# Peptides against a protein of PDB entry 5TUV, part 53

Target 1, 107 residues: chain A of PDB entry 5TUV
Amino acid sequence: KEVIDRLRYLKAEIEDLELKERELDQQKLWLQQSIKNVMDDSINNRFSYVTHEDICNCFNGDTLLAIQAPSGTQLEVPIPEMGQNGQKKYQINLKSHSGPIHVLLIN
Target 2, 107 residues: chain B of PDB entry 5TUV
Amino acid sequence: AQECQNLEVERQRRLERIKQKQSQLQELILQQIAFKNLVQRNRHAEQQASRPPPPNSVIHLPFIIVNTSKKTVIDCSISNDKFEYLFNFDNTFEIHDDIEVLKRMGM

## One batch from the design tools (peptide; made by RFdiffusion4, then SolubleMPNN)

Design b2_p13_7_s3 (from b2_p13_7, 4 letters changed)
Fold by OpenDDE base, seed 3:
Structure b2_p13_7_s3 (fold): chain B 107 residues (1-107), chain C 107 residues (1-107), chain A 13 residues (1-13)
Amino acid sequence: as target 1 above (107 residues)
Amino acid sequence: as target 2 above (107 residues)
Amino acid sequence: TTFFFGEPKKFTL
């Protein structure tokens, strides 16, 4: 009896959790679309930038590269492989489909 | 008993997924707020300056920041169509997205 | 690891 009651309770709770998860999925979808709309707005797009100063204020002590590319540009960071000289190969691959990639050296 | 245990495991998995989705939703909200604040800042700054910033002085979204040691040697190769970029590093590096940068900026 | 501009995540090697 106790086990049966526990099973019934758990099944009911899981059903409620399924509903909650679906609700969150819909909210995420809605918010993602909202963000896209805001970012694609002509006025917002015109002012969607940061400065060198902004970046320097966020990072210090190292070499900083800023890479700007169109939305959807593929960024691939392969697992480091051993090179011919026994040195690990650290690499970034970029593939754009809709526009140029711009690289800036910061500081 | 075994069925009860299985359902408890499933419940826990769903609870964790829901928690993760709630967190992701909050991050999206913060992202939208940060972007709006960025736009507002830049719009105000340009109004005060009565001109836009020089083209090469700003980094337009979306972008990434690559952070590596000052001793790291960086090599960049560009494809003929300029849509593919290959960066080689002789040491480790970090990649930070524009969202993280906006957070660090306090947007 | 593969990312896309607009939805990238922090990555540390």
Scores: peptide ipSAE 0.415, ipTM 0.902, DockQ to the pose 0.061
Fold by OpenDDE base, seed 2:
Structure b2_p13_7_s3 (fold): chain B 107 residues (1-107), chain C 107 residues (1-107), chain A 13 residues (1-13)
Amino acid sequence: as target 1 above (107 residues)
Amino acid sequence: as target 2 above (107 residues)
Amino acid sequence: TTFFFGEPKKFTL
């Protein structure tokens, strides 16, 4: 029966796709670890920075804040809600557990 | 048959998910390349200058960039240990991660 | 919305 043959084909293909997906998942984990290793290298870490000029070249005409914090620092941006004064509250909450946070104003 | 149709939908779903994962892997590869290029650039620049940049002139990874209008009023409260920051804005803002900045820099 | 340094994506408010 054509339907039975089609079902068999589809089941086999789905099984192959499942294997491919698992392969990609493993590759992602490997690559993430590779990136971490590269960034944690002492020499690379020493040179892992951008300049004020770099930032200014990426953005035009606005106030720019550069916020540097340890990896894993929590960044929370609440949904804007009306404050007591009737204005929407636009907020950023930062919480670090492993080191100080640094803020630079970029002109 | 309905079963055949269900499996065809599942197959298509898996194919799309695989495509997404392949794209994500490519993005991670590009991130790693961009970081390596950044490090190389900075090493070369410091070699030419025969000195490191001033400490407050650079932004170390990881960081974020907050972009807002020059008219936006920004208030900041900081914990004593500088581990916690609360920013209040009277207007909207944009947040850009360091990865996006590196892309805009052409790394 | 919550992000973590080293992981976040572009966000606009």
Scores: peptide ipSAE 0.408, ipTM 0.901, DockQ to the pose 0.064
Fold by OpenDDE base, seed 1:
Structure b2_p13_7_s3 (fold): chain B 107 residues (1-107), chain C 107 residues (1-107), chain A 13 residues (1-13)
Amino acid sequence: as target 1 above (107 residues)
Amino acid sequence: as target 2 above (107 residues)
Amino acid sequence: TTFFFGEPKKFTL
Protein backbone atom coordinates (compact mmCIF):
# COMPACT_ATOMS: atom_id res chain seq x y z
CA LYS B 1 0.00 0.00 0.00
CA GLU B 2 1.13 3.55 -0.74
CA VAL B 3 0.92 4.64 2.90
CA ILE B 4 2.86 1.62 4.11
CA ASP B 5 5.56 2.21 1.50
CA ARG B 6 5.77 5.88 2.47
CA LEU B 7 6.15 4.99 6.14
CA ARG B 8 8.93 2.53 5.35
CA TYR B 9 10.70 5.12 3.20
CA LEU B 10 10.47 7.85 5.84
CA LYS B 11 11.74 5.58 8.60
CA ALA B 12 14.71 4.53 6.48
CA GLU B 13 15.51 8.15 5.61
CA ILE B 14 15.35 9.20 9.27
CA GLU B 15 17.82 6.45 10.15
CA ASP B 16 20.20 7.76 7.48
CA LEU B 17 19.80 11.30 8.81
CA GLU B 18 20.60 10.09 12.33
CA LEU B 19 23.86 8.64 11.04
CA LYS B 20 24.68 11.87 9.21
CA GLU B 21 24.01 13.96 12.31
CA ARG B 22 26.29 11.79 14.43
CA GLU B 23 28.99 12.12 11.79
CA LEU B 24 28.71 15.91 11.90
CA ASP B 25 28.84 15.89 15.70
CA GLN B 26 32.05 13.88 15.61
CA GLN B 27 33.56 16.18 12.99
CA LYS B 28 32.70 19.23 15.11
CA LEU B 29 34.41 17.77 18.17
CA TRP B 30 37.47 16.88 16.11
CA LEU B 31 37.69 20.36 14.61
CA GLN B 32 37.20 22.09 17.97
CA GLN B 33 40.05 20.07 19.42
CA SER B 34 42.18 20.83 16.36
CA ILE B 35 41.59 24.58 16.72
CA LYS B 36 42.46 24.43 20.41
CA ASN B 37 45.68 22.56 19.68
CA VAL B 38 46.69 25.03 16.96
CA MET B 39 46.00 28.07 19.14
CA ASP B 40 47.73 26.58 22.19
CA ASP B 41 50.90 25.84 20.23
CA SER B 42 53.72 28.01 21.58
CA ILE B 43 54.85 29.25 18.17
CA ASN B 44 51.33 30.05 16.99
CA ASN B 45 50.54 31.75 20.29
CA ARG B 46 53.57 33.99 19.87
CA PHE B 47 52.19 35.27 16.56
CA SER B 48 48.48 35.35 17.44
CA TYR B 49 47.98 39.12 17.41
CA VAL B 50 46.56 41.99 15.37
CA THR B 51 47.96 45.52 15.03
CA HIS B 52 46.46 48.96 15.56
CA GLU B 53 46.49 49.33 11.79
CA ASP B 54 44.49 46.14 11.40
CA ILE B 55 41.80 47.44 13.75
CA CYS B 56 41.72 50.91 12.19
CA ASN B 57 41.23 49.33 8.78
CA CYS B 58 38.24 47.38 10.08
CA PHE B 59 36.53 50.34 11.79
CA ASN B 60 36.33 54.08 11.16
CA GLY B 61 35.03 57.29 12.64
CA ASP B 62 34.53 56.23 16.26
CA THR B 63 36.36 55.59 19.51
CA LEU B 64 37.83 52.09 19.55
CA LEU B 65 38.90 50.15 22.63
CA ALA B 66 40.75 46.88 22.34
CA ILE B 67 40.36 44.63 25.36
CA GLN B 68 42.63 41.60 25.62
CA ALA B 69 41.97 39.03 28.31
CA PRO B 70 42.65 35.36 29.01
CA SER B 71 40.40 32.78 27.41
CA GLY B 72 37.37 32.15 29.57
CA THR B 73 37.24 35.71 30.91
CA GLN B 74 33.64 36.60 31.67
CA LEU B 75 32.07 39.49 29.77
CA GLU B 76 28.81 40.84 31.13
CA VAL B 77 26.76 43.42 29.24
CA PRO B 78 23.59 44.14 31.17
CA ILE B 79 20.43 45.28 29.45
CA PRO B 80 20.31 49.08 29.71
CA GLU B 81 18.23 50.19 32.68
CA MET B 82 17.49 53.58 34.16
CA GLY B 83 20.13 54.69 36.60
CA GLN B 84 19.78 56.79 39.73
CA ASN B 85 19.94 59.97 37.67
CA GLY B 86 17.32 58.78 35.22
CA GLN B 87 19.93 57.97 32.59
CA LYS B 88 20.21 54.56 31.00
CA LYS B 89 23.14 52.49 32.22
CA TYR B 90 25.48 51.31 29.52
CA GLN B 91 28.02 48.99 31.11
CA ILE B 92 30.59 46.31 30.46
CA ASN B 93 31.74 44.10 33.31
CA LEU B 94 34.84 41.96 32.88
CA LYS B 95 36.04 39.27 35.25
CA SER B 96 39.14 37.18 34.67
CA HIS B 97 40.15 34.21 36.79
CA SER B 98 43.48 33.33 35.21
CA GLY B 99 45.31 36.55 34.36
CA PRO B 100 45.27 40.31 33.94
CA ILE B 101 43.13 42.21 31.47
CA HIS B 102 44.75 44.72 29.10
CA VAL B 103 43.01 47.67 27.50
CA LEU B 104 44.30 49.66 24.53
CA LEU B 105 42.81 52.85 23.14
CA ILE B 106 43.05 52.62 19.37
CA ASN B 107 41.60 56.07 18.49
CA ALA C 1 -1.74 9.18 7.48
CA GLN C 2 -1.11 10.80 10.85
CA GLU C 3 1.98 8.65 11.37
CA CYS C 4 3.28 9.74 7.97
CA GLN C 5 2.76 13.38 8.91
CA ASN C 6 4.58 12.90 12.21
CA LEU C 7 7.55 11.29 10.47
CA GLU C 8 7.64 14.00 7.81
CA VAL C 9 7.78 16.65 10.53
CA GLU C 10 10.56 14.71 12.25
CA ARG C 11 12.46 14.35 8.96
CA GLN C 12 12.22 18.07 8.29
CA ARG C 13 13.35 18.90 11.83
CA ARG C 14 16.40 16.68 11.42
CA LEU C 15 17.22 18.15 8.01
CA GLU C 16 17.18 21.67 9.42
CA ARG C 17 19.33 20.62 12.37
CA ILE C 18 21.84 18.99 10.01
CA LYS C 19 21.93 22.14 7.89
CA GLN C 20 22.70 24.25 10.96
CA LYS C 21 25.45 21.86 12.04
CA GLN C 22 26.98 21.97 8.56
CA SER C 23 27.02 25.76 8.68
CA GLN C 24 28.62 25.79 12.13
CA LEU C 25 31.26 23.35 10.95
CA GLN C 26 32.09 25.56 7.98
CA GLU C 27 32.48 28.56 10.28
CA LEU C 28 34.92 26.63 12.47
CA ILE C 29 36.95 25.69 9.40
CA LEU C 30 37.09 29.33 8.35
CA GLN C 31 38.18 30.35 11.85
CA GLN C 32 41.05 27.89 11.76
CA ILE C 33 42.12 29.06 8.31
CA ALA C 34 41.94 32.72 9.36
CA PHE C 35 44.07 32.04 12.42
CA LYS C 36 46.70 30.17 10.43
CA ASN C 37 46.82 32.99 7.89
CA LEU C 38 47.23 35.55 10.68
CA VAL C 39 50.13 33.61 12.19
CA GLN C 40 51.80 33.26 8.79
CA ARG C 41 51.42 36.98 8.08
CA ASN C 42 52.92 37.99 11.42
CA ARG C 43 55.82 35.55 11.16
CA HIS C 44 56.72 36.91 7.75
CA ALA C 45 56.37 40.53 8.88
CA GLU C 46 58.63 40.01 11.90
CA GLN C 47 61.22 38.27 9.72
CA GLN C 48 61.28 41.25 7.37
CA ALA C 49 61.52 43.73 10.26
CA SER C 50 64.09 41.55 12.05
CA ARG C 51 62.30 42.29 15.33
CA PRO C 52 59.00 41.70 17.11
CA PRO C 53 56.52 44.57 17.37
CA PRO C 54 56.50 46.69 20.52
CA PRO C 55 54.37 44.99 23.19
CA ASN C 56 51.81 47.80 23.45
CA SER C 57 51.39 48.14 19.68
CA VAL C 58 49.59 44.82 19.17
CA ILE C 59 46.50 43.11 20.53
CA HIS C 60 46.89 39.44 21.40
CA LEU C 61 44.07 36.95 20.97
CA PRO C 62 41.57 36.50 22.45
CA PHE C 63 40.25 40.06 22.44
CA ILE C 64 37.17 42.17 21.86
CA ILE C 65 36.75 45.54 20.19
CA VAL C 66 34.42 48.11 21.73
CA ASN C 67 33.20 50.73 19.28
CA THR C 68 31.39 53.87 20.44
CA SER C 69 30.81 57.45 19.34
CA LYS C 70 33.65 59.95 19.72
CA LYS C 71 31.27 61.90 21.95
CA THR C 72 30.75 59.00 24.34
CA VAL C 73 32.26 59.45 27.78
CA ILE C 74 33.88 56.29 29.06
CA ASP C 75 34.67 55.64 32.71
CA CYS C 76 36.71 52.65 33.79
CA SER C 77 37.18 51.11 37.23
CA ILE C 78 39.95 48.56 37.66
CA SER C 79 40.75 46.13 40.45
CA ASN C 80 44.20 46.13 42.01
CA ASP C 81 45.18 42.90 40.28
CA LYS C 82 43.60 44.01 36.98
CA PHE C 83 41.39 40.92 36.99
CA GLU C 84 38.17 42.92 37.11
CA TYR C 85 37.10 45.88 34.97
CA LEU C 86 33.95 47.95 35.01
CA PHE C 87 33.27 50.23 32.05
CA ASN C 88 30.55 52.86 32.14
CA PHE C 89 29.37 54.59 28.98
CA ASP C 90 27.01 57.53 28.71
CA ASN C 91 25.78 56.24 25.36
CA THR C 92 25.41 53.06 23.29
CA PHE C 93 28.32 50.94 22.10
CA GLU C 94 29.11 47.95 19.90
CA ILE C 95 31.18 44.88 20.76
CA HIS C 96 33.02 42.88 18.12
CA ASP C 97 34.88 39.63 18.76
CA ASP C 98 38.29 38.69 17.40
CA ILE C 99 36.76 36.23 14.92
CA GLU C 100 34.77 39.00 13.26
CA VAL C 101 37.86 41.21 13.16
CA LEU C 102 39.84 38.50 11.39
CA LYS C 103 37.04 38.18 8.85
CA ARG C 104 37.04 41.93 8.23
CA MET C 105 40.81 41.78 7.81
CA GLY C 106 40.36 39.25 5.02
CA MET C 107 42.28 36.50 6.80
CA THR A 1 23.94 39.26 28.49
CA THR A 2 26.98 37.18 29.37
CA PHE A 3 29.82 36.22 27.06
CA PHE A 4 33.21 34.59 27.45
CA PHE A 5 36.44 35.55 25.75
CA GLY A 6 37.02 33.16 22.90
CA GLU A 7 33.28 32.70 22.40
CA PRO A 8 31.60 36.13 22.10
CA LYS A 9 29.64 37.25 19.10
CA LYS A 10 28.95 40.66 17.63
CA PHE A 11 26.74 42.58 20.01
CA THR A 12 25.17 46.03 19.90
CA LEU A 13 23.58 48.08 22.68
Scores: peptide ipSAE 0.413, ipTM 0.902, DockQ to the pose 0.065
Fold by OpenDDE base, seed 4:
Structure b2_p13_7_s3 (fold): chain B 107 residues (1-107), chain C 107 residues (1-107), chain A 13 residues (1-13)
Amino acid sequence: as target 1 above (107 residues)
Amino acid sequence: as target 2 above (107 residues)
Amino acid sequence: TTFFFGEPKKFTL
């Protein structure tokens, strides 16, 4: 009796959780599309920038490169490997398909 | 019963997935809010200044920030069309996305 | 590791 009741309870709860998960999935899709629409808006796009000061306030003490590229630009960071001189190679590869890449030295 | 135990494990798995999805959804919400706040800030600032900022003084989204030591030597190779960039570093570096920057800015 | 602008994540190498 107790086991049967527990079984029924668990099954019902799992069904509720399934519904909740589907709800969250739909909300995620909606929000992702909303973000895209907001960012792609011409007015918002015009004002979608940060300043050098903004970046400097977020970081300190190091060399900072700001790399701006079109959405969808591919960023590859390979696993560091030993070079011919016995030094590890640290690399960043960028490939854009829709526009030029811009690099700024912040500090 | 063993079936109840199995369902309890399943229940816990689903609860964890839901928790993760809720967290991811909250992050998306914060991203949208941060972007809207950024746009609002910039619009207001330009209205007060009665002019846009100089083109090379701002970093347009999307962007990344590369952070490395002041001692790091950075070499850059650029394609003719500026669609491809290869960065070589002689030491480690960090990459930060624009979303993280907006968070650090308090947007 | 491969990322795309508009969705990249913070990481360190």
Scores: peptide ipSAE 0.412, ipTM 0.902, DockQ to the pose 0.063

Design b2_p13_7_s4 (from b2_p13_7, 4 letters changed)
Fold by OpenDDE base, seed 1:
Structure b2_p13_7_s4 (fold): chain B 107 residues (1-107), chain C 107 residues (1-107), chain A 13 residues (1-13)
Amino acid sequence: as target 1 above (107 residues)
Amino acid sequence: as target 2 above (107 residues)
Amino acid sequence: VEVFFGEPIVKTL
């Protein structure tokens, strides 16, 4: 009877957890849509930027490149392979489908 | 007994998924707050300066930051339409997205 | 994030 009671309890709890998970999924969906709407707003878009000072305050004195690209731009970092000179190829590949890419040297 | 054990495993699995979803939801909330704070800061700053910043002095979202050694040699190949970029580094580098930068900025 | 070059990275901005 103890096992039967435990089974009944576990089944009920799992049902409650399923409801909770669906609730969280719904909340995530709403929040994602909210973020999209906020970022797509024309006024917010106009002011959605950081400065050179902002970046310099976040990082030390190494070489810093800022790469701005349209949403949806694809970034790829391939596994390094040996180049023709014997040096490993450390690469970043960027492909935009909706607009130009802009690069800034921060330091 | 075996059924009880199976349900206990299932319960634990669901609890872990719920915990992960709760964490992801909190991160999205923080992202939205950070973005709104950024916009507010920039609007106020431009109002006080009575002008927008120079075009090449700011980095618009979305962006990434590439961080590498001062000794790293960087070569860049650009398509004619600037929709495609290929960066070559002679050493390793780090990549940071705009979300991480906003966090470091304390937004 | 420090890039680990053991596996390719694919992301979308």
Scores: peptide ipSAE 0.424, ipTM 0.900, DockQ to the pose 0.438
Fold by OpenDDE base, seed 2:
Structure b2_p13_7_s4 (fold): chain B 107 residues (1-107), chain C 107 residues (1-107), chain A 13 residues (1-13)
Amino acid sequence: as target 1 above (107 residues)
Amino acid sequence: as target 2 above (107 residues)
Amino acid sequence: VEVFFGEPIVKTL
């Protein structure tokens, strides 16, 4: 009887957790769509930028490249392989499908 | 009973997933807030300056920041249409997305 | 994010 009661309790709790998880999944989707809508707004898009100063304040002492690309641009960092000179190849591959990529040297 | 133990494990698994999803949802909320704050800041700044910033002085979202040593040699190969970029580094680097930058900016 | 280069990274902006 005790085991049966415990099983019944656990099954009921798991069912409640399933509902909660689905609720969170839906909320995530709604929020993601909201973010997209906010970013795609013409006025917001006009002001959706950072400055050189902003970047310099976030990072110090190194070379900084800012790479701006359209949404949907694919970024790939392959596993380093040995180059012709025996040095490992550290690479970033960018592929845009909707517009040009812009690169700025910040520091 | 073994079934009871199995359900306890499942319950715990679901609780952890829910916790993770709650955290992810909170991060998305913060991202949206940060973006809105960025837009507000820039609108105010442009009003004060009575002009938009020069085109090459700002980095529009979405973007990434590549951070590497000052000693790192960087080579860039660009397609004719500038839709594809290949960066070659002779040393390791770090990549930071715009979300992380906004966080570091305190947005 | 520090890139450790242990596995390929693929992301979409």
Scores: peptide ipSAE 0.416, ipTM 0.898, DockQ to the pose 0.439
Fold by OpenDDE base, seed 4:
Structure b2_p13_7_s4 (fold): chain B 107 residues (1-107), chain C 107 residues (1-107), chain A 13 residues (1-13)
Amino acid sequence: as target 1 above (107 residues)
Amino acid sequence: as target 2 above (107 residues)
Amino acid sequence: VEVFFGEPIVKTL
């Protein structure tokens, strides 16, 4: 029967898709580990930087702050609240666990 | 018939999920390539210059870029333990991670 | 990314 054949086809396809999804999950895992290894390499770490020129080429017309912090530093932008003067407070909270945070004014 | 429809819905759900995972995987690949290209560029540049860049002229990964109006007033407070930083803005701002910057740089 | 400040943002560097 046509319906039975369609069911078999769909089940087989879903099984193939499940295998494909697992393959992609594994590839993602391996790639994430690869990226970590590359970034943690001492030589790569030495050269893992951008210049002021790089940033200026990417952005224009505004005040630009570059905030460098150790890996794992947590960034939080809370919902703005009213300040004492009745002005909304826009904030960035940074919490580092492994080292200092460095701030550079670009523009 | 209803079972067939249910399986078709499931098939479509899996296809969409796979598509999303493929896209995410591609982004990770591009991130790794961008990082490798950045390192290669910097290594070559330092070799040509026969010196490293000045310490305050570069921004080491990981970093974020904050851009805001030239009129925005920015205040920075540091916790006693120096692990927490609070930035206060009197206006809205944008945040860009290092991955986005590398993309804009064409790495 | 422009911050719209409608929801809190938490991110890890």
Scores: peptide ipSAE 0.420, ipTM 0.899, DockQ to the pose 0.440
Fold by OpenDDE base, seed 5:
Order: C-alpha cells, then sequence, then structure tokens
Structure b2_p13_7_s4 (fold): chain B 107 residues (1-107), chain C 107 residues (1-107), chain A 13 residues (1-13)
C-alpha cells in the first residue's frame, strides 16, 4: 500500500537524520575541546583579555560591572522575590571553586 | 494513518533539532575565531608598546559584564575567601558574557 | 542579554 511505502520511506529518512545528528554532536564535542585547548594554551592565556576601552566601546550610559572569575565559576540569577519592603530583589549569585572573583567598575 | 503522522512529526522534530545544532556549531566556530583574533590583537599591541598593559586596565577571560542603570543601587556581599559573591540590585540588569562582548568588539 | 527574570538563569563561566 501507499501508506506502507510512506512508512518505510519515513523510517529510512529518520535513520539518516539520526546519523546526521550524531555527526553534529561529535563535531560539537571536538570543537569544544579545541576551544578549551586554545584557551588553555599558555601563550593564548597570557593574551586573553579585553581592555576598559573595549568594554566602554561596547556599552554606554549605564553602570558597568566587569566580573572576572575562574573557569567553572557558577553564576545564578534567581527569580526575583519580594523583599521585606515590597521591592523585588534582583540578584546575582557567583560561586567559584578554583580561585577568587574579581570585580571591576567600568565607567 | 496515525503511525505515518507520528513519524512525520518525529521527522520534523529531528530536522529542527539538526538545524539548531548546525547553528550552534557555527556560533562555536565564530567564538574560536574571535578568541584567536583577540589574542593576536593583544600580542601585537603589546609588541608595539613594548610592555604589557597595566594590570588593572584589563579584564581577563572568562568574564561577564553586568549592565544596569546608573540609578540602580548595587550591594555586594563577599565571602571571606572571595569565592562567593552575592550582588543585590534594586532594579533590573543585563548580563553579557565574554562571547557577546567579543562579538560587539568585532573580533 | 536582558534579564527578564521570568526564569532562573544558571551559567558556568
Amino acid sequence: as target 1 above (107 residues)
Amino acid sequence: as target 2 above (107 residues)
Amino acid sequence: VEVFFGEPIVKTL
């Protein structure tokens, strides 16, 4: 039947798509590892920075905080809760496991 | 047939997922390129200046930029070891990761 | 990214 043929075709196509997806997943893995290796390189690490000028050129008119933390630092922004004064609390939580966090005010 | 319809839905789902993964891979490639360009820029700049930048004038990766109104009151609580930071804002803010900053810089 | 605070954000640097 036409339906049977369509089913067979769809199943075969889905199988091909599965292969494609696995290929992409593998590529992502390799690329992520590549990026890590590049960033962890001693020379690259030495020069892996932006300047105050760089940041100022990207943003204006606001208070800017630059927060530098070791790789692996966890950042959390919880859902705002109402404070005791009835004001919503907007928060950023940072947890580092490997070193200190540095905060710079950019104006 | 219901089975045919189910497979067609699955096919479409997989196609969309593949598309998303392809886009994500492209972004990762761009990130790697941007990082390499950043390193190259900084190396060249330091060579021309014959000195590294002042330590407090640069922001090392990884970092985030917090952008908020100049009227926003920011309170920061820091752990004794500086491994934990809690930022309290009385208003909304934006967060930009280093990847986005590099994009804005044109790297 | 503007934080709309509709969902919690968890990120690893």
Scores: peptide ipSAE 0.415, ipTM 0.898, DockQ to the pose 0.435

Design b2_p13_8_s1 (from b2_p13_8, 8 letters changed)
Fold by OpenDDE base, seed 5:
Structure b2_p13_8_s1 (fold): chain B 107 residues (1-107), chain C 107 residues (1-107), chain A 13 residues (1-13)
Amino acid sequence: as target 1 above (107 residues)
Amino acid sequence: as target 2 above (107 residues)
Amino acid sequence: GSSSSGQPIKLTL
């Protein structure tokens, strides 16, 4: 009897959690669309940039590459493999489908 | 007993997912706020300067930042259409998305 | 940030 009651309770709670999760999923989708709309706005798009100074203030002591590419550009970093000389290969693969990629050396 | 345990595990799994989704929503909200602050900053700065920044002095969103040691040798191969990039590094690097950069900027 | 020495990284801008 106690086990049966516990099972019933757990099932009901799981159903409530399913509803909550769906609500959060919907909110996420709405917010993502909102962000997209804000970024795609002509005025916002015009001013959607950072400066070299901004980047330099965030990072010190390293070589910095800024890679600007269209939305949807795919970036892949494979697992480092050993090269012919036993050196690990560290790579970035970029694939854009909607426009050119721009690379800037910051420092 | 086993069925009860299975449901308890499922319940806990759902609770954790909900928690994660709530956190992700908060991050999206912060992202949107940061972007709006960036736009406002840039708009104000350009008004004060009475001109836009030079084209090569800014990095337009979306972008990523790659940072690596100043000792790192970087080789880049580019497709003819500039849609594909292959970067080779002789040492480790870090990648930071524009969202993270905006956070570091205090936006 | 994501490190090249870690797990495979796949991002979409």
Scores: peptide ipSAE 0.318, ipTM 0.889, DockQ to the pose 0.351
Fold by OpenDDE base, seed 1:
Structure b2_p13_8_s1 (fold): chain B 107 residues (1-107), chain C 107 residues (1-107), chain A 13 residues (1-13)
Amino acid sequence: as target 1 above (107 residues)
Amino acid sequence: as target 2 above (107 residues)
Amino acid sequence: GSSSSGQPIKLTL
């Protein structure tokens, strides 16, 4: 195939791929909005929970903490650093803006 | 020609990006399905029991699970405004989001 | 899951 024909073909294909990518971006936005609407529904929100049994079935042999917080709560885990006593600091920082944080010991 | 090669590289880059976006879209679909299945399960369970579960027996979304050794010492500090929480661990831990939990539950 | 021994973790619930 001549170089000119190959160039034209590749340019046309790239244009089609650009359109496909924009389509996928739009689909993602629509789906994200759909998920938000489903989760924000009053009936769905009432039943949006898991049980202690559910969690225990997913994990074995360790201490399990469940931390429930409002949507938008920020969670940060800093790089472990040496503390004053020579112990590494393993931390979770939580910042809520819209409501309380609840902590449950599962096992 | 060099121009053809450049366009081939661009084409491949776009194809890979599209593939990634398609997989991300599928994950969002699965998340939505998992949530709907969770809600349906809980509605059915409460109907059969003719009552909601005890308040402290369930974990409402959104939440995270912290997994650590049973030997790990955990300390929790709360800010004066109760919007900031600091968890201190004397050893390593793992964090799992609610999406991962729903996956492990088979929702 | 994410481990505390790895890179810094930043999440939004």
Scores: peptide ipSAE 0.317, ipTM 0.892, DockQ to the pose 0.366
Fold by OpenDDE base, seed 4:
Structure b2_p13_8_s1 (fold): chain B 107 residues (1-107), chain C 107 residues (1-107), chain A 13 residues (1-13)
Amino acid sequence: as target 1 above (107 residues)
Amino acid sequence: as target 2 above (107 residues)
Amino acid sequence: GSSSSGQPIKLTL
């Protein structure tokens, strides 16, 4: 009887958790759409930028490249391989589908 | 009973997923807040300056930051339409997205 | 941040 009661309790709790998880999933979708709407707003878009100073304050001592590209741009970093001269190659591949990519040297 | 144990494991798994989803939602909320704060900052700054910043002085979202040593040699191949970029580095680099940058900026 | 020496990186901006 105790085991049966425990099983019943656990099943009921799992059902409640399933509902909670679905609720969170819906909230995520809603929030993602909300963020998109905020970012796509004409006024917000006009002011959606950072400065060179902002970047320099976040990172010190290194070469910094800023790569600005349209949403949906694909970035790939393959596994490093040995180059022709025995030097290891590190690569970034970028592909945009909706507009040009812009690269700025910050430092 | 084994069935009871199985359900308890499932219950725990669901609880962990819910916790993760709650954390992800919180992160999205913070991202939205950070973006709004960025916009507000920039609007205020431009109002004070009575002009927008020069186009090449700012980095518009979305963007990424590539961080590498100042000694790193960087080669870049660009398509004619600037839709495709290939970067070659002779040393390691780090990539940071705009979300991380906004966090580091304290937005 | 993501390092080039780590796991393969595939991102969409």
Scores: peptide ipSAE 0.311, ipTM 0.890, DockQ to the pose 0.345
Fold by OpenDDE base, seed 2:
Order: C-alpha cells, then sequence, then structure tokens
Structure b2_p13_8_s1 (fold): chain B 107 residues (1-107), chain C 107 residues (1-107), chain A 13 residues (1-13)
C-alpha cells in the first residue's frame, strides 16, 4: 500500500515535470525569436556595434583579433596536431555563406 | 522498491533539466537586455557627436574576439571572395563571442 | 572563453 502510493505520487510528479519542461521549451523558442526580431530591426542593426576601446577594456596584454562575419558563419577549431616542422598547429577555419568576413587587429 | 527508485532517479533527472532550461532562459533575457543597452549607448553617443563613428573604428555584430600572446605568430589565408578564412597560430589562443564581450562591457 | 588547447570548437555566428 505504501509503495503503491509512492509510485502513484512519483508518476504524477513526473507528468507535471514533463508539462513544465515543454513550457520552458516553448518559452525558449519565443525568446530566441524575440532576440532575432530585435537584432534584425533596422534601427537596432544600425547601432549594433562595439568600438576598439570597448574591446581593449575587456582584454589586456595580448594580441586581439576581431572577426566580424555574417550570421550563420561557421567557425571550426580542430584538435591541435603536429605539423611538418614538429610544431603543434593551432587553427581557426571560417566559412561564410552570405557575405564577406572582416578582420581587425586590436592593440 | 526498484521501480520506485527508478522513478526517483527519473524525477531528479527531469528536475535538473528544468533547472538548466530555466538558467538558459535567464541568459537569453540578459542577452537581449545587453543588446538593447548597447544600441541605446551607441545612439546616444552618435547624437552627442552629431556623426557616426568612422567605418573602420567599429566592429559590427555578430563577431568573435581571438586573443593570443603577443609572441604568437599568426598567418591568415583568405579566399578570393573573402568568404573563407584560414588562421594558423604557432601557439594557443582563446575565442570569445560577442555575448561574452557585451557582458564584460557591463551592458 | 574557449581555448584552442581544449576540445574541438564548432560555432555558428
Amino acid sequence: as target 1 above (107 residues)
Amino acid sequence: as target 2 above (107 residues)
Amino acid sequence: GSSSSGQPIKLTL
């Protein structure tokens, strides 16, 4: 009797949690679309930028590259492998399908 | 008893997923707020200056920041259409997305 | 941030 009651309780709770999870999934989709709409707005898009000063204030002591690319651009960093000269190669691969990529050196 | 234990494990699994999804939603809200704050800042700045920033002085979203030691040698290969980039580094680097940058900026 | 010395990175901007 006690075990049966516990099982019933757990099953009911899991069902409630499933509903809650689905609600959160829908909210995520809504928020993602909202963000997209805000960023795609013509006025917002015009002012969607940072300055060199902004970047320099966020980072210090290193060489900084700013890579601006269209939405949907693919970035890949493979596992470092040994090069022909006996040095590990560290690499970034970028591929855009909708527009050019721009690179700025920030010092 | 075993069935009860299995359901308790499942319940806990779902609770953790829900917690993670709630955190992700909060992050998305913060991203949207940060972006809106960025736009507001830039609009105000341009109004005060009565001019837009120089074209090569700003980095438009979306972007990434690559930081590496000042001693790191960086080679870049670019396609003719500038849609494909290959960066080679002789040492390690870090990548930061625009979302992280906006956070560091305090947006 | 993500480091090149870690796991492979695949991102979409």
Scores: peptide ipSAE 0.310, ipTM 0.887, DockQ to the pose 0.374

